# Peptides against a protein of PDB entry 4ASU, part 61

Target 1, 270 residues: chain A of PDB entry 4ASU
Amino acid sequence: ATLKDITRRLKSIKNIQKITKSMKMVAAAKYARAERELKPARVYGVGSLALYEKADIKTPEDKKKHLIIGVSSDRGLCGAIHSSVAKQMKSEAANLAAAGKEVKIIGVGDKIRSILHRTHSDQFLVTFKEVGRRPPTFGDASVIALELLNSGYEFDEGSIIFNRFRSVISYKTEEKPIFSLDTISSAESMSIYDDIDADVLRNYQEYSLANIIYYSLKESTTSEQSARMTAMDNASKNASEMIDKLTLTFNRTRQAVITKELIEIISGAA
Target 2, 83 residues: chain B of PDB entry 4ASU
Amino acid sequence: FTFASPTQVFFNSANVRQVDVPTQTGAFGILAAHVPTLQVLRPGLVVVHAEDGTTSKYFVSSGSVTVNADSSVQLLAEEAVTL

## One batch from the design tools (peptide; made by RFdiffusion4, then SolubleMPNN)

Design b1_p12_2_s3 (from b1_p12_2, 4 letters changed)
Fold by OpenDDE base, seed 1:
Structure b1_p12_2_s3 (fold): chain B 270 residues (1-270), chain C 83 residues (1-83), chain A 12 residues (1-12)
Amino acid sequence: as target 1 above (270 residues)
Amino acid sequence: as target 2 above (83 residues)
Amino acid sequence: LEELRERLIYRP
């Protein structure tokens, strides 16, 4: 490689390093906010799931319609965040299909669609875009919930799959159950909840769905920003190492060129 | 007793004497060993009666309240403010 | 909500 080639490569890598460093700082700021906002969101979301855990709601085996909601974002450069969710969605879809269930998919974030489009395009009901640029709001979750409820797909049970935040260095892809109004209303375990008006139960379920979606978005966002921060840090370190290596190569090449020129002068070969 | 909005937690697994909630069917008090129920909130006042006799008041928008068989209560408001 | 809906829904 010529000195010119090495210099060009050095310039390119230095520019990449600047970008990755900047992105790391942005991700760090977003992570700090997301982590703070996740604390109440987790209490809120876990509270919404409490009924399903305590009532031990089960779907009859003869019910065949299953909905999978995958939660991620539109934005890349965050390690395995999207692929982890997609992998679990694929696994769940395959298991359900093997059990004779009909599976439909909702993607929250364009990356889910991008990964699953080729293999699962016919199973997609809707994809939500514009996820990840701004922190998710309860309004966002409400819109998603409303669209789901208005989709016309009469699922019996469902799964919401998202990355749960553990720490700055750890997330876990998890699944939480979603139940239809009919499944909840017909559950034997719900008999202990006396005198529940059908309209009340419907409204309750609407809130529950929005709450769970909101929770999943907050977990996903926190996990994503943390993963992006780590990915950008790794990219910056890799760029730094490459710069060091190329700088050494540059210096060696420069010395060789000078030596060659001196020999040519001394030998009179010019 | 858990009382939270999406952005704020007021009570997290706390023991309280009574919680008065505004529901679409009317306001009612949740006491210890209340029968399991599900309700939806209407805009109104939540009053939390602590075991020490202190009372806290909140204004809530929409939301839900769950009373479980194990006497756990989840009050989840879309918006809530301390009064 | 409508504005938000239009923003979030992916329309190919």
Scores: peptide ipSAE 0.034, ipTM 0.910, DockQ to the pose 0.882
Fold by OpenDDE base, seed 3:
Structure b1_p12_2_s3 (fold): chain B 270 residues (1-270), chain C 83 residues (1-83), chain A 12 residues (1-12)
Amino acid sequence: as target 1 above (270 residues)
Amino acid sequence: as target 2 above (83 residues)
Amino acid sequence: LEELRERLIYRP
């Protein structure tokens, strides 16, 4: 490589390093906000899931329609955030198919579709885009919930798969159940609940779905920003190492060029 | 007793004497050992009666309330403000 | 919500 080539590459990598450092700072700011907003969202979301746990709602085994909701975002450069969700979605879909169930998929965030399009395109009902540019709101979750309920797919049971935030250095891909109105209404375990009006139950289920989606979005966002911060830090370090290596190469090449020029001058070949 | 909105937690696994909630079927009071039920909130006032006799008032927009067999209560409002 | 819906929903 010529000195010019090395210099050009150095400049390029230095620019990349500046970008990755800037992105790290942006991710850090978004992470700090997301973590603060996750605290109440977790209480809220876990509160919504309490019914399903306490009532021990189960779907009969003869029911065949299953919905998988994968939660991520549109944005890359966040390590294994998207691939982790997609991997678990694939595993769950395969297990359900092996059990003779019909599986449909909803992707929250374009990255899920991008990963699963080739292998699971026919199973997708809908994909939600424009995820990750701004913090998720309850309105966003409500829109997703409404679209799901109005999709015309009459699932019996579903699974929402998302990354739960553990710490700045750790997340875990988890699954939470989603139940259809019919499944909740027909569940024997619900008999202990006093004379619930069908309209009330429908509305309750709509809120419940919105609540769990909102919770999942908040967990996912916090996990993603943390992972992006780490990824950008790693990228910045890798760029630094490459700069150091190229700088050494530049210095060696410069010396070689000088030596060659001196030899040419001395030999009279110039 | 848990009372939260998406953005704020008011009570988290707290022991309270009574909670008055506005529901679509009418306002009702949740006391100890209340029968398990599911309700949807209408816009209105929530009144929390603490064990120490303190009463707190909140305005809620919409949401849900769950009373479980284990006497746990989840009041989940879309929006809620202290009054 | 309609504005949000238009932004979020992508149908292949």
Scores: peptide ipSAE 0.028, ipTM 0.915, DockQ to the pose 0.782
Fold by OpenDDE base, seed 2:
Structure b1_p12_2_s3 (fold): chain B 270 residues (1-270), chain C 83 residues (1-83), chain A 12 residues (1-12)
Amino acid sequence: as target 1 above (270 residues)
Amino acid sequence: as target 2 above (83 residues)
Amino acid sequence: LEELRERLIYRP
C-alpha cells in the first residue's frame, strides 16, 4: 500500500471512531433515562404478572391457538438485542407447532419482521413500527394492547418475549405468559375469585395486557440502550487498535520510501 | 401491599393495616386476610392506613386492584398522585 | 390516541 492509501484509510477509520464515540454518548444518555424510568415500570409490570404466578393459570390442552409477541425496536447497532428475541420466538414457535398448536406472531419493532419475514411471514398478524425513537409510554402500550384485542385473532394463550435488563453489560431474553379472557375465566384456580363480575374481569385483563406490554417495552428499551452503548464502545476500541496498527505501518512504509530514495540517489539511478 | 403507577412507586411489598380503594362497584376497604378478589379502579381516593397509625391519601385514575390468597395486594393505577 | 394508533400500526 502507498503512503497515500494508508493515510486515506487512517482518515476513514478516525472518522468512524468519532461517529462511534458520539453514538456511545447518545446511547449513554438514553440509557440513563431508560434505567430511571424502568425502576417504577418494573414494579408496576411485575405487580401485574403476580396474579398469573400466584394463581397458576393453566391453559387446557384442547386449546390450540397461541400468540407470540416479540418485543424489540426499529433501530440497529445494538448487538444481539434483536437476534436474541427472534431466536427465542423461533424456538417457541417450533415447539408449539410440534405440539400441534396454531401460532400467530406480533412484532413490536420492524427488526423482528426483518429477521423473520422469510420463514414466518404467514404467521404475522401485525408489526408495530416507529419503536425506539422515543421512550415508550403507557399510551403506546395501550394502543398495542387495544390493537391486539381488536385484531380478531382469538388466541387461547400467548407469550411475550423481550429482553429483561440486568445490568449495563447484561440482559436476558425472557418469556412471560399472556392469557385470553376465556382462559382466565375458565381456570380452576380462579374459583377463589368467583364473585368477580364478567365485565370487571374483561376490563382487568385489558389493563393487565397493557401493563405487561408496557413493562416489556421498558425492559427492552433499557436493554437496547445499554447494548448499543457497549457496541459503540467496542467499535471505538476496535477502531483505536486499527489506527495504531496502521500508524505503525505508515511509519515503516515511510522509512522504506526514504531508504529507497537514498539508495537511488547514491546509485545514480534516480 | 404494592401500590404503583407506570411512573411512580408508592408502596413496594409493604405491610399496611388497611387500604381503601375506589372501585367501579363502590369503595371498599382491604383489611388483613381479605378474601381474594379482582377489581377495577374508578377515579377517586385511595386511603392507606399504615400499621403505625399514619394515613396517606392518593388520587387515582383508572387501574386495577388484586387481592391474592396469600394476602398480597397489588394496586396498579394508570395515574396516581399524592394528596 | 388515534394519532398514536396511526403511527404505530403498519398494515402492510
Scores: peptide ipSAE 0.029, ipTM 0.913, DockQ to the pose 0.753
Fold by OpenDDE base, seed 5:
Structure b1_p12_2_s3 (fold): chain B 270 residues (1-270), chain C 83 residues (1-83), chain A 12 residues (1-12)
Amino acid sequence: as target 1 above (270 residues)
Amino acid sequence: as target 2 above (83 residues)
Amino acid sequence: LEELRERLIYRP
């Protein structure tokens, strides 16, 4: 490579490093906010899931319709965030199919569709876009819940798959159950909850779904911003190492050019 | 007893004497060993009676309340403010 | 919510 080529490459990598550093700072700010907002959201979401755990709601084996909701975002540069969710969705879909279940998919965030479209296009009901530009709100979750309930797909049971935040360096892809109104109302374990009006139960389910989706979005967002911060830090470090290597190459090449020029001068004077 | 909104936690697994909640079917008091039930909140006042005799009032917009067989209660409001 | 719905929903 010529000195000019090395210089051009150095300039390019330095610019990339500036961009990745800037993105790291933005991700760090978003992460700090997301982590703060996750604390109450977790209490809220876990509280909503408490019924399903305590009532031990089960779907009969003869019921075959299953819905998978994958939660991620539209934005890349966040490591394995999207691929982890997609991998678990694929695994779950395959397991359910092997058990003779019908599987439909909802993607929250365009990246899920991007990964699964080729192999699972026929199973997609809907994809939600514009996820990840702003912090998720309860309104966003309510819209998703409403669309789910109005999708026309009469699922018996569902799974919401998302990345649960553990720490700044760790997340875990997890699954939580979603139940249809019919499944909840027909569950034997719900018999202890006497005198529940059908309209009340319907409204309760709508809130429950919105709550769970909201919780999943908050977990996902926190995990994503943390992962993006880490990814941008790694990119910045890699750029730094490359700059150092190219700088050494530049210096060596410069010395070689000087030596060659000196030899040519000496040889031409003979 | 857990009482939270999406953005704020008021009670987290706390022991309380009584919680008065506004529901679509009417306001009711949740006492110790209340029968399991599911209700939807209407806009109104939540009153929490602590074991020490103190009372706290909240306005809620909507949401749900769950009373479980184990006497655990989840009051989940879409929006809630302290009064 | 309706405006948000229109923005968020992509139907294939």
Scores: peptide ipSAE 0.030, ipTM 0.918, DockQ to the pose 0.747; fails the geometry check

Design b1_p12_2_s4 (from b1_p12_2, 4 letters changed)
Fold by OpenDDE base, seed 5:
Structure b1_p12_2_s4 (fold): chain B 270 residues (1-270), chain C 83 residues (1-83), chain A 12 residues (1-12)
Amino acid sequence: as target 1 above (270 residues)
Amino acid sequence: as target 2 above (83 residues)
Amino acid sequence: MEELRKRLVYTP
């Protein structure tokens, strides 16, 4: 490589390093906010899931319609965040299909669709875009819940798949159940609950779904920002190492050029 | 007893004497060993009676309340403020 | 709600 080539490459990598460092800082700020906002969101979301756990709501085996909600975002450069969710969605869809279930998919964030479109396009009901540009709000979750309920797909049971935040260096892809109104209302375990008006139960289910979606979005966002911060840090370190290597190469090449020029001068071969 | 909004936690697995909640079907008091029920909140006043005799008041906009067979209670409001 | 809905792009 010529000195010019090395210099050009150095400049390029230095620019990349600047970008990745900047992105790291942005991700760090977003992570700090997300982590703070996740604390109450987790209590809220876990509280919403408590009914399903305590009531042991089960879907009868003869019921075949299953909905998978994958939660991620539109934005890349966050390691395996999207692929992890998509992988689990694929696995779940395959397992359900093998069990004779009908599976439909909702993607929260365009990256889910981008990964699964080729293999699962016929199973998608809807994809929500513009996810991840701003922190998710309860309003966003409510909109998603409403659109899901109005999709016309009469699922019996579903699952929401998202990345649960564990630490700044760790997340885990998890699945939580969602149930249709009919499944909840017909569950034998619900018999211990006092007579619940159908309208009340419908509204309750709508809130429950919104709550779970909101929780999943908060977990996902925190995981994503943390993963992005780590990815950008790694990219910055890799760039630094490459800069060091190229700098050494530059110095060696420069010396070689000087030596060659000296030889040409001395030999008169110029 | 758990009482939270999406953005704030007021009680987390706390023991309380009584919680008064405004529901769409009417306001009711949740006492110890209350029968399991599901309700939807209407805008109104939540009153939490602590075991020490202290009373806390909150305004809630909407949400849900769950009373489980194990006497656990989840009060989940879309918005809530301390009064 | 409607204003928020308008911010979300839905694709089948």
Scores: peptide ipSAE 0.045, ipTM 0.926, DockQ to the pose 0.617
Fold by OpenDDE base, seed 2:
Structure b1_p12_2_s4 (fold): chain B 270 residues (1-270), chain C 83 residues (1-83), chain A 12 residues (1-12)
Amino acid sequence: as target 1 above (270 residues)
Amino acid sequence: as target 2 above (83 residues)
Amino acid sequence: MEELRKRLVYTP
């Protein structure tokens, strides 16, 4: 490589490093906000899931319709955030299909559809886009819940798959159950709640769904921003190492050029 | 007893004496060993009676309340403010 | 709700 080529490459990598450092700072700011907002959201969401855990809601084996909701975003450059969710969705879909279940998919965020389009396009009910530019709100979750409930797909049971935040360096793809109104109302364990009005239960279920979706969005967002921050940090470090290597190569090449020129002068070669 | 909104936690697995909640079917008090129930909140006043005798008041917009068989309670409001 | 719905784009 000529000195000019190395210089051009150095300039390019230095520019990339500037971009990745800037993106890291932006991700860090968004992460800090997301983590703060996740604290109450987790209590809220876990509280909503408590009924399903305590009541041990079971779907009858004869019920066949299963809904998978994958939660991520539209935005890239966040490591394995999207692929982890998609992988879990594929695994769950395959297991359910093997059990003779009908599976439909909802994608929250365009990246889910992008990954699963070729293999699972026929199973998609809807994809929600414009996710991840702004922090998710309860209103957003309510809209998603409403669209799901109004989709006309009468699922018996569902799975919401999202990345749960563990730490700045760790997330885990997890699954939480979603139950239809009919499944909840028919569950034997719900007999202790038998004096509940049907309209009350319907409204309760709507809130429950919105709550779980909101929770999943907050976990996903925090995980995503953390992962992006880490990815940009790694990219910046890799760029730094490459700059160092290329600088050494530049210096070596410069010395070789000088040596060659000296030899040409001494030899009388023009 | 857990009481939270999407943006704020008021109580997290706390022991309380009584919680008064506004539901669509009317206001009722939740005491120890209350029968399991599911209710939807209406806009109104939540009153939490702590074991130490202190009383806290909150205004809620909507949401849900769950009383479980194990006497755990989840009060989940869409919006809530301390009064 | 309607304003919030308009912010989200849903596709089949």
Scores: peptide ipSAE 0.038, ipTM 0.921, DockQ to the pose 0.634
Fold by OpenDDE base, seed 3:
Structure b1_p12_2_s4 (fold): chain B 270 residues (1-270), chain C 83 residues (1-83), chain A 12 residues (1-12)
Amino acid sequence: as target 1 above (270 residues)
Amino acid sequence: as target 2 above (83 residues)
Amino acid sequence: MEELRKRLVYTP
């Protein structure tokens, strides 16, 4: 490589390093906010899931329609955030198919579709884009819930798959159940709940779905920002190492050029 | 008793004497050993009666309330403010 | 709701 080539590459890597450092700082700020906002969101979301756990709502085995909701975002450069969700979605879809279930998929965030499009395109109902630019709001979750309910797919049960935040250095891809109105209404365990009006139950289910989606978005966002911080830090370190290596190469190459020029001068071949 | 909005927690697994909630089917009081039920909140006042005799009032916009067989209660409001 | 819906783009 010529000195010019090395210099050009050095400049390029230095620019990348500046970008990754900037992105790290942005991710850090977003992470701090996301973590703070996750605290109440967990209480809220877990509270919404309490019914399903306490009532032990089960879907009859003869019911075959299953919905998988994968939650991530549109934005890359966050390590395994998207691939972890996609991997679990694939596994769940395969297991359900093996059990004779019909599986449809909703992607929250364009990255889910990007990863699964080639292998699972026929199973996708809808993909939501413009996710991850701003912190998710309850309004966003409500819109997603509404679109899901209006999708025309009459699922019996479903799974929402998202990254649960554990710490700044750790997340865990998890699954929570979602149930259709019909499944909840028909559940034997619901008989203990006194005189629930059908309209009330429908509205309740709409809130429940929105609540769970909101919770999942908050977990996902916090996990994503923490992972992005780590990824950008690693990228910055890798760039630094490459800069050092190229700098050494530059110096060696420069010395070689000088040596060659000296030899040419001495030999009179110039 | 858990009472939260998406952005704020008011009670988290707390023991309370009574909670009055505004529901679409009517306002009702949740006491110990209340029958299990699901309700949807209407805009209105939530009144929490603590065991120590203190009463707290909240305004809620919408949401849900769940009373479980184990007497646990989840009050989840879309928006809630302390009065 | 409608204003919020505009923030999300969904593709079938």
Scores: peptide ipSAE 0.039, ipTM 0.921, DockQ to the pose 0.630
Fold by OpenDDE base, seed 1:
Structure b1_p12_2_s4 (fold): chain B 270 residues (1-270), chain C 83 residues (1-83), chain A 12 residues (1-12)
Amino acid sequence: as target 1 above (270 residues)
Amino acid sequence: as target 2 above (83 residues)
Amino acid sequence: MEELRKRLVYTP
């Protein structure tokens, strides 16, 4: 490689390093906020799931319609965040199909759609875009919940798949159940909640769905920002190492050129 | 007893004597070993009576309340403020 | 509401 080639590469990598460092700082700031906001969101979301866990709501085997909601974002450069969710969605969809169930998919964030479009395009109902630029709000979750409920797809059971935050270096893709109003209403375990007005139960379910979606968004966001911070840190370190290597190569090449020129001068070779 | 909004936790698995909640069907008090029920909140006052006799008041917008068979209670409001 | 519709991509 010529000195010019090395210089060009150095310039390019230095620019990349600047970008990755900047992105790391932005991700770090967003992570810090997301982690703080996740604490109450987790209590809120887990509280909403408590009914389903305690009532042990089960979907009858004869019910065939299943909804999968994958939660991620539109934004890349965050390691395996999107692929982890997509992988679990694929696995779940395959298992459900093998069981003879009809599967429909909702994507929260455009990246899920991008990954699953070729193989699962026919199963997608809707994708929500513009996710991940700003922290998700309860209003956002409510809109998603409302759109789902108004989609006309009469699912019996569903799954929401998202990355649960564990630590700055760890997340886990998890699944939480979603039940239709009919499934909840028909569950034998719900008999202890007798004398509940149908309208109350409907409204309760709407809140529950919004709550779970909100929770999943907050877990996903925290996981994503942490993963992005780590990815950008790794990219910055890799760039630094490459800069060091190229700088050494540059110096060696420069010395070789000088030596060659000196030899040519001494030898009288034109 | 758990009482939270999306942005704030007021009680997390706490033991309380009584919680008064505003529901769409009316306000009612949740005592120990209350029968299982599901309700939706209307805008109004939540009053939490602690075991020590302390009373705390909150204003809530909307949300849900769940009383389970195990006597656990989840009060989940979209918005809540301490009064 | 309109801004939210812009976020929705329906697949047929």
Scores: peptide ipSAE 0.034, ipTM 0.907, DockQ to the pose 0.438

